# Designs tried in a protein design run: peptides against a protein of PDB entry 6B4E. Part 154

Target 1, 295 residues: chain A of PDB entry 6B4E
Amino acid sequence: TNFDKISKMFWHYKDKIAQIKQDIVLPIKKADVNVRNLLSRHKRKINPKFGQLTNSNQQLFKIQNELTQLINDTKGDSLAYHWILNFIAKAVVHQAETEVRVKPESALPLGKLTLYLLVQFPELQELFMARLVKKCPFVIGFTCEIDTEKGRQNMGWKRNNENKWEDNTSYDERMGGILSLFAIITRLQLPQEFITTTSHPFPIALSWHILARICNTPLNLITNTHFVILGSWWDAAAVQFLQAYGNQASKLLILIGEELTSRMAEKKYVGAARLRILLEAWQNNNMESFPEMSP

## One batch from the design tools (peptide; made by RFdiffusion4, then SolubleMPNN)

Design b2_p24_8_s2 (from b2_p24_8, 11 letters changed)
Fold by OpenDDE base, seed 2:
Structure b2_p24_8_s2 (fold): chain B 295 residues (1-295), chain A 24 residues (1-24)
Amino acid sequence: as target 1 above (295 residues)
Amino acid sequence: SEIEELEKELNEKIEKIEKEKELE
């Protein structure tokens, strides 16, 4: 694992966030009143759509179509188009932080919707990844120390209005929610309409990178959160990961489930204990995945 | 470390697998 490369990637996306603010968010505030009104209306229509997702493919397709139309309405103005995509990127990640964290299986419909949008609107890909990396650097296998304020900020820790850090449980759950969404996206097949014309923007190989990079992370930087997000990943993608890479996947799952947890046993991390349980369940042929969506 | 060595091996194999999938 080339950690220098990962760090460069991390900072690339941090810079992208700053660029988005400068080039998209701030300029729109000075845009024509008609454009601002259009975007305000679209924002109000788009935002509730993510909460309308269910375990129904029919409902998913409906929402996909509605969002597609709303986004297409903005294509005549490049700035408006990028603004609405950035809004969507933020909204999707927010949904992962709030809904997926408490109901991990909701990552499946959200992930399907997101993947569809990422393929349908390629400009969303960089916007979405930048937001993901900002909020949850684990999606690219980035880890830094959290003994400093800057380190915590880099790893996506939030402070409240009283400048107090969020509690560990809240952070773990948020990271787990975001990682669940990303994991789902990586293991989903492209919609049938795109499978022959487009490459998967975030393929299953990215899950491999997450696991491998975490395994190679210096042990002094490994925290309970690492195990929590690995558990979240496991629930979201382990079955499909095994299907994709077979015996090689098995070796990596054993590496994270057995070797990494064993090396950190003295810390008695709750997340590590859960990961061990998941490993044992797999060894007993009881590996579970999220239920498939209804027609 | 053993983990790093295993990663190297696995990464080589995964790249091979991905290449094969692209050819299909």
Scores: peptide ipSAE 0.033, ipTM 0.634, DockQ to the pose 0.042; fails the geometry check
Fold by OpenDDE base, seed 3:
Formats: C-alpha cells, sequence, structure tokens
Structure b2_p24_8_s2 (fold): chain B 295 residues (1-295), chain A 24 residues (1-24)
C-alpha cells in the first residue's frame, strides 16, 4: 500500500471541495435571478426524492426518471447543471448519514439510484467522490491520527454549535452509513442499458482497496470506527466480493475478520466484536446479504 | 507484520487479476 498516494488522493478531493465552493456554489449566488429561482425549485423537488425510495424497483425507476428530467432541465446552463449535480452529491451522502445509518438495507435502493445517476451524468462522479472523501475518508482507505483537531476534521468528525465533537457512537454510525452506500455502489452491476457502453465508475476493486488499505494501516491508528465500517461493508458487499475475487477475497475477509480483530483484541472494540460475529456466521455458511429489491 | 506481508501479496495478486479482466 502506497500511503503517500492515498494521502495525495485525499488532499486532491479536499481541494476539489474547495474548488466546488469557489467555482460552482459561490458563483450561483451571483447568478441571474431566473437561474437561482430555477435551481431553488429544482432543489425542492429533488430533495424529497431520496426519501421516497423503497425496496421497490418500480419506485426506483420512477424516481430515476424524475431526477433525470429535473437534471436535464438544467443542462442549458453549465453552471446550473454542475450546481444541481453538486446538490445531488451532497443529498445522497446526507441520506447515507441519516437513513442508511439507521436502516442499512436502504443502501441498496439508494446505491442503485446513485450508480444510475453517476453513469447518466458523468460530471457527478468527481463531485460525489469529493463529497464522500470529505465526509468519510474510509472510502479510499485513508486514515490519520485523531489526537488533534485537524486530524479529527480530516477524518470527518463534526462539531456542534458549541464546538463540541460529536459522540463516538454518532460518528461511527455516520461513517458506517456512508461506507455502506459506497460499498453497495462498488458491488452493483451497471444498469443494463449501460453495460456495453460504459465502464463502472466505482468498481468492486475499490472495495478491495478499502479492505487492504485498512489492513495495512498502522495499528496505532486503528479505532473502533475502522471495525464498524468494515462491518458495514461486510453486510453490504461481502457476498458479492467473494463472488468477484473468490479465494483471494476469502483471504482478505479472514484477514480483517480474524487477524485484524485479534491484533486489536486488547481494545475490546464493539465494532471488532461484531465483525467477529460476521466472520463466524460466514464460517458457518450463514453469510447474509441485503434482501433483493422487489419488482 | 503478518498482516502487512499478506496484504502485499494479495495486492500483487489482485492487480494481476484486474489486469487480466481488462484484457478480456
Amino acid sequence: as target 1 above (295 residues)
Amino acid sequence: SEIEELEKELNEKIEKIEKEKELE
């Protein structure tokens, strides 16, 4: 694992966030009133769509079509188009932080929707990845120390209005939610209409990188959160990961489930205990995946 | 460490696998 490369990637996306603010968000505030009104209306229409997702493919397709139309309405103005995509990127991640956090299986319809949008609107890819890395650096296997304020900020910790850090449970759950979404995206197949014409923007190999990079992370930087997000990843993608890489996947799952947890046993991390349970379930041929969506 | 060594090996293998997939 080249940690320098990972660090460069991390900072690249952090810089991208700053660029987005400078080049997309701020300019829109100075844009023509008609453009601002258009975007405000679209924002109001788009935002509730993510919460309308269910385990129904029919509902998914409906929402896909509705969002596609709404996004297409902005293509006449490049700045407006990029603004709405950035809004969507933020909204999707927010949905992961809130809904997926409490209902992990909701990552599946959200992931399907997101993947569709990422392929349909390629400009969304960089916007989305930047937002993901900002909110959950674990998606690229980045880890830094959290003993400093800057370190915590880099790892996506939030402060409240009183400048108090969020509690560990809240952070863990948010990270788990975001990682669940990303994991789902990596293991989903492209929609049928895109399979022959487009490469997967976030393929299953990215899941490999997450696991491998975490395993190679210095042990002194490993926290309960690492195990929590690994557990979230496991629920979201372990079955498909095994299908993709076979024996090599198995070795890596054992590595995170057995070896990494054992090395950190003295910490008695709750997340590690859960990951052990998942490993044991797999060993007993009881590995579970999220239920498939209904027609 | 054992983990680091194993991961190095696995990464090498997975890179090979991915390269092969690209050729298909």
Scores: peptide ipSAE 0.035, ipTM 0.635, DockQ to the pose 0.043
Fold by OpenDDE base, seed 1:
Structure b2_p24_8_s2 (fold): chain B 295 residues (1-295), chain A 24 residues (1-24)
Amino acid sequence: as target 1 above (295 residues)
Amino acid sequence: SEIEELEKELNEKIEKIEKEKELE
């Protein structure tokens, strides 16, 4: 694992966030009133759609179509189009932070919707990835120290208005929610209409990178959060990961479930204990996946 | 470390697997 390359990737997306603010968000504030009004109306229509998702493919397809129309309405103005896509990127990640964190299986319909939008609107890909990395650097296997304020900020920690850091449990759950969404996206197949014409924007190989990079992370940087997000990933994608890579996947699952947890045993991390339970369940042929969506 | 060595080996094998899948 080349950590210098990972660091460069991390900062690339941090720079992208700054660019988005300067080139998309701020200019719209100064745009024509008609454009601003249009975007405000579209925002109000788009925002509730993510909460309307259920474990129903029929409902998913309905929402996909509705969002497609709303996004297409903005294509006549490049700035408006990119603003809407950036809004969607933020909204999807926010949904992962709030809903998926408490109901991990909700990542499946959200992930399917997101993957559809990423393929239908390719410009969303960079916007979405930048937002993911900002909020949850674990999606690219990036880790830094959290002993400093800057380090915590880089790892996606939030502070309230009183400058108090969020509690560890809240951070862990939030990271788990975001990682669950990303894991789901990496293990989903492209929609039927795209499978023969388009490559997967975030393929299962990215899950491999997450696991491998965490395994190679210096032990002094490994925290309970690392094990929490590994557990979240496991629930979301372990079955499909094994299907994709077979024996090689098995070896990597043993590395994270057995070897990494053993090396960190002295810390008595709750997340590590949970990961051990998941490993044991798998060893007993009881590995579970999220239920498939209904028609 | 042992983990790093194993990861390196696995990555090489995964690369091979992915190339083979692309040819299918």
Scores: peptide ipSAE 0.033, ipTM 0.634, DockQ to the pose 0.042
Fold by OpenDDE base, seed 5:
Structure b2_p24_8_s2 (fold): chain B 295 residues (1-295), chain A 24 residues (1-24)
Amino acid sequence: as target 1 above (295 residues)
Amino acid sequence: SEIEELEKELNEKIEKIEKEKELE
């Protein structure tokens, strides 16, 4: 694992966030009133769509079509188009932080929707990845110290209005929610209409990177959060990961489930205990995946 | 590829861990 490369990637996306603010968000505030009104209307229509997802493919397709139309309505103005995509990127991540956090299986319909949009609108890919890395650096296997203010900020910790850090449980759950979404996206197949014309924007190989990079992370930087997000990843993608990489996947699952947890046993992390339970379930041929969506 | 390199690193790590266990 080349940690220098990972660090460079992390900072690339941090810079991208700054660029988005400068080149997309701020300019729209000064844009023509008609453009601003259009975007305000679209924002109001788009925002509730993510919460309307269910375990129904029919409902998913309906929402996909509605969002596609709404996004296409903005293509006449490049700035408006990029603004609406950035809004969608933020909304998807927010949905992961809130809904997926409390209901991990909701990552499946959200992931399917997101993957569809990423393929249909390629400009969304960089915007979405930048938002993911900002909110949850674990998606690229980045870890830094959290004993400093800057370190905590880099790792996606939030402060309230009183400058108090969020509690550990809240942080863990948010990270788990975001990572669940990303994991789902990496293990999903492209929709049938795209499979022959487009490459997967965030393939299963990115899950491999997450696990491998965490396994190679210095132990002094490993926290309960690492185990929580590994557990979230496991629920979301372990079955498909094993299908993709076979014996090599198995070795990596053993490394995170047995070896990494054992090395950190003295810390008695709750997340580590859960991960061991998942490992044991797998060893007993009881590995579970999220239920398939209904027609 | 990067994946191939990661696989190589994984194998090396596993081998190292196995050797360490033998010494315990």
Scores: peptide ipSAE 0.050, ipTM 0.662, DockQ to the pose 0.949

Design b2_p24_8_s3 (from b2_p24_8, 10 letters changed)
Fold by OpenDDE base, seed 1:
Structure b2_p24_8_s3 (fold): chain B 295 residues (1-295), chain A 24 residues (1-24)
Amino acid sequence: as target 1 above (295 residues)
Amino acid sequence: SEIEELEKELDELIEKLKKEKELE
């Protein structure tokens, strides 16, 4: 693992966030009133769609079509188009932080919707990835120290209005929710209409990178959160990961489930204990996946 | 080809972890 490369990637996306603010978010505030009104209306229509997702493919397809139309309505103005995509990127990640964190299986319909949008609107890909990395650097296997305020900020920790850090449980759950969404996206097949014409924007190989990079992370930087997000990933993608890479996948799962947890045993991390339980379940031929969506 | 590269990375990781374990 080349950590310098990972760091460069991390800061690339941090810079992208700054660029988005300067080139998309701020300029639209100065745009024509008609454009601003249009975007406001579209925002109000788009935002509730993510909460309307269920474990139903029929409902998913309905929402996909509705969002597609709403996004297409903005294509006449490049700035408006990019603004609405950035809004969607933020909304999807927010949904992961709020809903997926408490109901991990909800990542499946959300992930399917997101993947569809990423393929249908390629400009969403960089916007979405930048937002993911900002909120949850674990999606690219980035880790830094959290002994400093800057370090915590880089790792996605939030402070309230009183400048108090969020509690560890809240942070762990948010990271788990976001990582669950990303894991789902990486293991999903492209929709049938795109499978022969388009490459997967975030393929299963990215899950491999997450696991491998965490395994290579210096032990002094490994926290309970690392094990929590590994557990979240496991629930979301382990079955499909094994299907994709076979024996090599098994080796990596053993590395994170057995070797990494053993090395950190002295810390008695709750997340590590859970990961061991997942490993044991797998060894007993009881690996579970999220239920498939209904028609 | 992509899988082969990933396998190589895994092998390197395994060797690294083995070495670290021996040092503990």
Scores: peptide ipSAE 0.122, ipTM 0.732, DockQ to the pose 0.412
Fold by OpenDDE base, seed 2:
Structure b2_p24_8_s3 (fold): chain B 295 residues (1-295), chain A 24 residues (1-24)
Amino acid sequence: as target 1 above (295 residues)
Amino acid sequence: SEIEELEKELDELIEKLKKEKELE
């Protein structure tokens, strides 16, 4: 694992966030009133659709079509188009932080929708990844110390209006929610209509990188959150990961489930305990996956 | 390290799978 490369990638996306603000968000405030009105209307129509997702493929397809039309309506203006995509990127991540956080299985319909949009609108990919990395650096296997304020900020910790850090449970749950979404995206197959024309924008190999990079992370930087997000990943993608890479996947699952947890046993992390339970369930041929969506 | 070996093995596997897909 090349940690310098990972750090470079992390800061690339941090810079991208700043760029988005300067080049997309701020300029729209000065845009023509008609453009602003259009975007305001579209924002109002788009925002509730993520909450309308269910475990129904029919409902998913409906929402996909509606969003596609709404986004296409903005393509005539490049700035408007990028603004609406950035809005969608933010909304998707926000949904992961709120809904997926409390209902991990909701990552499946959200992930399917997101993957569809990422393929249909390639410009969304950088916007989405930048938002993901900002909110949850674990998606690229980045870890830094959290003993400093800057370190905590880099790792996505939030402060409230009273300048108080969020509690550990809240942070863990948010990270788990975001990582669940990303994990789902990596293990989903492309929609049938895109399989022959497009490569997967965030393939299952990225899940491998997450696991491998965490395994290679200096132990002094490993926290309970690492195990929490590994557990979230496991629930979201372990079955499909094994299907994809077979014995090699098995080796890596053993590394995170057995070796990494054992190395950190003295810390008695709750997340690690859960991961051990997941490992044991797998060893007993009882690995579970999220239920498939209904027709 | 074991992880580095796995990464290498994965890369090889991915390349193999890509090749197989192209041949189908």
Scores: peptide ipSAE 0.025, ipTM 0.600, DockQ to the pose 0.146
Fold by OpenDDE base, seed 4:
Structure b2_p24_8_s3 (fold): chain B 295 residues (1-295), chain A 24 residues (1-24)
Amino acid sequence: as target 1 above (295 residues)
Amino acid sequence: SEIEELEKELDELIEKLKKEKELE
């Protein structure tokens, strides 16, 4: 693992966020009133769609079509188009932070929708990844110290209006929710309509990188959050990961489930304890995945 | 190939972890 490269990638996306603000968000505030009104209407229509997802493929397809139409309506204005995509990127991540964190299995329909949109609208990919990295650097296996305010900010910690850091549980749950979504996206197959014409934008290899990079992270930087997000990843993608990489996947799962947890045993992290339970379940041939969506 | 690269990465990681255990 080349951590210098990962760091460069991290800062690339941080810069991208700044660029998005300067080139997309701020300019729209000065755009023609008709454009602003259009975007306001579209935002109001788009935002509820993510909460309307169920464990139904029929409902998913309906929402996909509705969102596709709404996004296509903005293509006549490049700035408007990118603004809507950026809004969607933010909305999806927000949904992961709020809904997926409390109901991890909801990542599946959300992930399917997101993957569809990422393929349909390639410009969404960079916007979405930038937002993910900002909110949850774990998605690219980035970790830094959190002993400083800047370090905490870089790792996605939030402060309230009283300048108080969020509690550890809240942070862990948010990170878990976001990572669950990303994990799901990496393990999903492309929709049939794209499988022969398009490569997967965020393939299962990215899950490999997450796990490997965490395993290579200096132990003094490993926190309970690392184990929490590994557990979230496990629930979301472990079965499919094993299917993809076979014996090599097994080795890596043992590394995170047994070796990494053992090395950090003195810390008595609750996330590590859960991960060990997941490992044991797998060893007992009881690895579970999220339920498949209904037709 | 992508798989070969991933396997190499895993092998390196495993060797690293083994070495660390030996030093403990």
Scores: peptide ipSAE 0.121, ipTM 0.732, DockQ to the pose 0.441
Fold by OpenDDE base, seed 5:
Parts: C-alpha cells; sequence; structure tokens
Structure b2_p24_8_s3 (fold): chain B 295 residues (1-295), chain A 24 residues (1-24)
C-alpha cells in the first residue's frame, strides 16, 4: 500500500469538490431564468425518487427510466447537465447517510440504481466519487489523525450550528451507511444491457483496496469507526468478495476479522466485537448476504 | 493480471503484519 498515492488521490477529490462549486454550482446561480426554472423543476422531481426505492426490481426499473428521462432533458445545456448530475451525486450520498444508515439492506436497490446511472451517464462517475471521498474517505482507504480540527474535517466529521462535533455513534453510523453503498456498487454486476459494451466503473477490486489499506494503516490511527465500516462492508459484500477472489479473499477476511481485531483488543471497540461475531459466523458456515430483490 | 497484482499486495501485507507481531 502506497499511502502517498492515496493521499494524493484524497486531495485530488477535495480539489474536485472545490472545482465543482466554482465551475458548476456558482455559474448556474447566474444562468438565465429558463435554465434555473428547468433545474428547479427537475430537482423537485428527482429528489423523492431515491426514497421511493423498495426491494422490488420493477420499482427500480421504473425509477431508472424516470430519472433517465429527466437527466436527458438537460443534455441540451452542458452546464445544466453537469449540475443535475452533481445534484444526483449529492442526493445518493445523502440517502446513504440517512436511509442506509438505519436500514443497511436498502443499499442494494440504491446501489443498483446508482450503478445504472453511473454507466448510463459517465460524467456522473467523477462527481460521485468526489462526493463519496469528501463524506467518507474510507471508500479509498484514506485515514488521517482526528486530533485536530482539520483532521476531523478531512475524515468527514460534521459540526452542528453550535460548532459542536457530532457524536461518535452518529459519525460511525453515517460512515457505515456510505461505505455500505459503495461496497454494494463494487460487488454488483453491470446490468445486462451494458455488460458487453462497458467496463465496471467501480469494480470489486476497489473493495480489496479498502480492506488492504485499512489493514496496512498505522495502528495509532485505527478507531472504532474503522471496525464499524468493515462490518458494514462485510454485510454488504463479503459473500461476493469471496466468490470473486476465493482463497485470497479468505486470507484478507481473516486479517481484518482476526488479526486486526486482536491487535486492537485493548481498546475494546464495539465495532471490533461485531466484526469478530461476523468472522465466527462465517467460520461456522453461516455467512449471510442481503436478500435478493423481488422481480 | 490484476489478480496477480492483488495477490502480491496481500503477500506484502501479510509479511508486514507478521513482522509487527514479532516486535510486540
Amino acid sequence: as target 1 above (295 residues)
Amino acid sequence: SEIEELEKELDELIEKLKKEKELE
């Protein structure tokens, strides 16, 4: 693991967020009234769609089609098109922070929708990844110290209106929700219509990087959150990860479930305890995945 | 291949963890 490269990647996406604000968000505020009205209408139609997802594939396909039409309506204006994609990227991550946080299995329909949109609209990929890294640097295996304000900000910690940091539980749950979504995306197959024409934008190898980079992180930087997101990842993708990489995957799961938890045993992290339970369940041939969606 | 590279990365990680354990 080259942590210098990871750091460079992290800062690349941080710069991308600033660039998005400067080149997409701010210019739209100065755009003509017709463009602004169009985007406002589309925003209102798009925003509720993510909350309308269920465990039904039929419902998923309906929403996919509706969003596709709404996005296509903006293609006549490049700035409007990029603005709506950026809005979608933000909305998806927000859904992960709220709904997936409390119902992890909801990551499956959300992930399927997101993957479809990422392939259908390639310009969404960079916008989405930038938002993910900003909110949850764990998606690229980035970790820094949180003893400073800057460190906490870099790791996605939020402050309330009174400038108070969010509580540890809230942070852990949000990170878990976002990571669950990303994990699902990495382990999903492309929709049938894209398999022969497009490569997977965020393949299962990115899950490998997450696990390996966390395992290689200096122990003094490892927190309960690391174990929480590993547990979230496990629920979301462990079965498919094992299918993809076989024995090598098993070795890595043992490293995070046994070795990493053992090294941090003195801290008595609740997240670590849960991860050990997941490991034991796997060892007893009781590894579970999210239920498949209905037709 | 991508898999071969990932395997190498895993091997390196395992070796690192072994060394750290020995130093504890």
Scores: peptide ipSAE 0.123, ipTM 0.731, DockQ to the pose 0.415

Design b2_p24_8_s4 (from b2_p24_8, 12 letters changed)
Fold by OpenDDE base, seed 4:
Structure b2_p24_8_s4 (fold): chain B 295 residues (1-295), chain A 24 residues (1-24)
Amino acid sequence: as target 1 above (295 residues)
Amino acid sequence: SEIEELEKELDELLEKIRKEKELE
């Protein structure tokens, strides 16, 4: 694991967030009134769509089509187009922080929708990844110290209006929700219409990197959150990960489930205990996956 | 290949862990 490379990648996306604000978000405020009105209407129509997802593929396809049309309506203005994609990126991550957080299996329809949009609108990929890294650096295996204000900010910790840090449980759950979504995206196959013409924008190899990079993280930087997000990843993608990489995947699962938890046993992390349970379930041939969506 | 690169990464990780455990 090249930590310098990971750090550079992390800061690349931090810079991207700043660039998005400067080049997309702020300029729209000065745009033509017709453009602003269009975007306001589209924002209102798009925002509820993510909450309308169910375990139904039919509903998913409906929403995909509706969003596609709404996004295409903005293509006449490049700035408007990028603005709406950035809005979608933010909305998807927000949905992961709220809905997926409390209902992990909801990551599947959300992930399918997101993957579709990422392929249909390639410009969404950098916007989405930047938002993911900002909110949950674990998606690229980045970890830093959290004993400083800047460190906590870098790791995606939030402060409320009273400048108070969020609770550990809240942080863990948010990170778990976001990581669940990303894990799902990495293990999904491309929609049939794209599978022969487009490469997967966030393939299963990115899950490999997450696991390996976390295992390589200095132990003094490992927290309960690391185990929580690994558990979230496990629920979301472990079955498909094993299918993809076979024996090599097994080695990584053992490393996170047995080796990493054992090395951190003195901390008695709740997340680590759960990960041990997941490992044991796998060892007993009882590994579970999210249920498939209905037609 | 991609899988070869990942396997290399895994091998390096395993070696690192081995060395660290010996020092603990």
Scores: peptide ipSAE 0.329, ipTM 0.848, DockQ to the pose 0.398
Fold by OpenDDE base, seed 5:
Structure b2_p24_8_s4 (fold): chain B 295 residues (1-295), chain A 24 residues (1-24)
Amino acid sequence: as target 1 above (295 residues)
Amino acid sequence: SEIEELEKELDELLEKIRKEKELE
């Protein structure tokens, strides 16, 4: 693991967020009133759709089609097109922070929708990844100290209006929700219509990097959150990860489930305890995945 | 290949962990 490379990647996406604000978000405020009105209407139509997802593939396809049409309506104006994609990126991550946070299995339909959009609209990929890294740097295996204000900000901690940091449970759950979504995306197969024409934008290898980078993280930087997001990842992708990499995957699962938890046992992290339970379930041939969606 | 690179990374990680345990 090259941590310098990871750090550079992290800051690349931080810069990307700033660039998005400067080149997309701010300019649209000065755009033609007709464009602004169009985007306002589209925003109102798009935003509810992520919450309308269910465990139904039929419902998923319906929403995919509706979003595709709405996005295509903006392609005549490059700035409008990029603005709507950036809005979608933010909305998807927000859905992970709120809904997936409390219902992890909802990551599956959300992930399927997101993957479809990422392939259908390639310009969404960089926008989405930048938002993910900003909100949850664990998606690229980045970790820094959180004993400073800047460190907490870099790791995605939020402050309320009174400048009070969010509580640990809230942070853990948000990170878990976002990581669940990303994990799902990495382990999903491309839709049938894209398999022969497009490579997977965020393949299962990215899950490998998450696990390996966390295992390589200095122990003094490991927190309960690391174990929480590993547990979230496990629920979302462990079965498919094992299918992809076989014995090598097993080694990594043992490293996070046994080795990392053991080395941090003195801390008595609740997240670590849960991860141990997941490991034990696997050892007893009882590893579970999210239920498949209905037709 | 990508898989070979991942395996190499895993081996290096395992070796690192082994060395760290010896120092503890």
Scores: peptide ipSAE 0.325, ipTM 0.847, DockQ to the pose 0.414
Fold by OpenDDE base, seed 3:
Structure b2_p24_8_s4 (fold): chain B 295 residues (1-295), chain A 24 residues (1-24)
Amino acid sequence: as target 1 above (295 residues)
Amino acid sequence: SEIEELEKELDELLEKIRKEKELE
């Protein structure tokens, strides 16, 4: 693992966030009033769509079509188009932080919707990844120290109105929710209409990188959160990961489930204990995945 | 191939872990 490369990638996306603000968000505030009004209306229509997802493919397709139409309405103005995509990127991540956080299996319909949008609107890809990395650096296997304010900020920690850091449970759950979404995206097949015409924007190999990079992370930087997000990843993608890479996947699962947890046993991390349970379930041929969506 | 690159990464990781254990 080249940590310098990972760090550069992390900061690339941090810079991208700044660029988005400068080149997309701020300019729209100064745009024609008609454009601003259009985007405001579209934002109001788009935002609730993510919460309307269910375990129904029929509902998913409906929402896909509705969002597609709404986004297409903005294509006549490049700035408006990019603004609405950036809004969608933020909204999807927010949904992961809130809904997926409390109901991990909701990552499946959200992931399917997101993947569809990422392929249908390629410009969304960089916007989405930048937002993911900002909120949850674990998606690219980035870890830094959290004993400094800057370190905590880099790792996506939030402060409340009293300038106090969020509690560990809240942070863990948010990170788990975001990582669950990303994991789902990496293990989903492309929609039927795209499978022969385009490559997967965030393929299963990215899951491999997450696991490998975490295993390569200096042990002094490993926290309970690492194990929590690994558990979230496991629930979301372990079955499909094994299907994709077979024996090699097994090795990585053993590394995170057995080796990494054992090396950190003295810390008695709750997340590590859960990961051990997941490992044991797998060893007993009882690995579970999220239920498939209904028609 | 993609899988070969990933396997290489895994091998390097395993070797790293092995060496670290030897130092403990």
Scores: peptide ipSAE 0.340, ipTM 0.852, DockQ to the pose 0.396
Fold by OpenDDE base, seed 1:
Structure b2_p24_8_s4 (fold): chain B 295 residues (1-295), chain A 24 residues (1-24)
Amino acid sequence: as target 1 above (295 residues)
Amino acid sequence: SEIEELEKELDELLEKIRKEKELE
């Protein structure tokens, strides 16, 4: 693991967020009134779609088609097109922070929708990854100290209007929700219509990187959150990960479930205890995955 | 191949952990 490379990647996406604000968000505020009105209407139509997802593939396909049409309506104006994609990127991550955190299995339909959009609209990929890294650096295996205000900000901690940090449980759950979504995306197959024409934008190898980079992280930087997001990843993708990499996957699961938890045992992290339970369930041939969606 | 690179990374990680455990 090259931590310098990971750090550069982290700051690349931080810079991308700043660039998005300067080149997409702010310019639209000065755009033609007709363009602004169009985007306002589209935003209002798009936003509720994510909450309309269910465990039904039929409903998923309906929403995919509706969003596709709405996005295509903006392609005549490049700035408007990129603005609407950035809005979608933010909305998807927000859905992970709110809905997935309390109902992890909802990551599956959300992930399927997101993957479809990422392939259908390639410009969404960079916008989405930048938003993910900003909100949850764990998606690329980045970790820094949280003893400083800047460190906490870099790791995605929020402050309220009174300048008070969010509580530890809230942070852990938000990170878990976002990581669940990303994990699902990495383990999903491309939709049938894209399998022969495009490569997966965020393949299962990215899950490997998350696990390996966390295992390589200096122990003094490992927190309860690391174990929480590993548990979230486990629920979302462990079965498919094992299918993809076989015995090598098993070794990595043992490293996070047994070795990392053991080395941090003195901290008595609740997240580590949960991860140990997941490991034991697997050892007893009782590993579970999210239920498949209905037709 | 990609999988070969990942396996190499895993081997290096395992070796690192082994050495660290010896120092504990």
Scores: peptide ipSAE 0.343, ipTM 0.858, DockQ to the pose 0.424

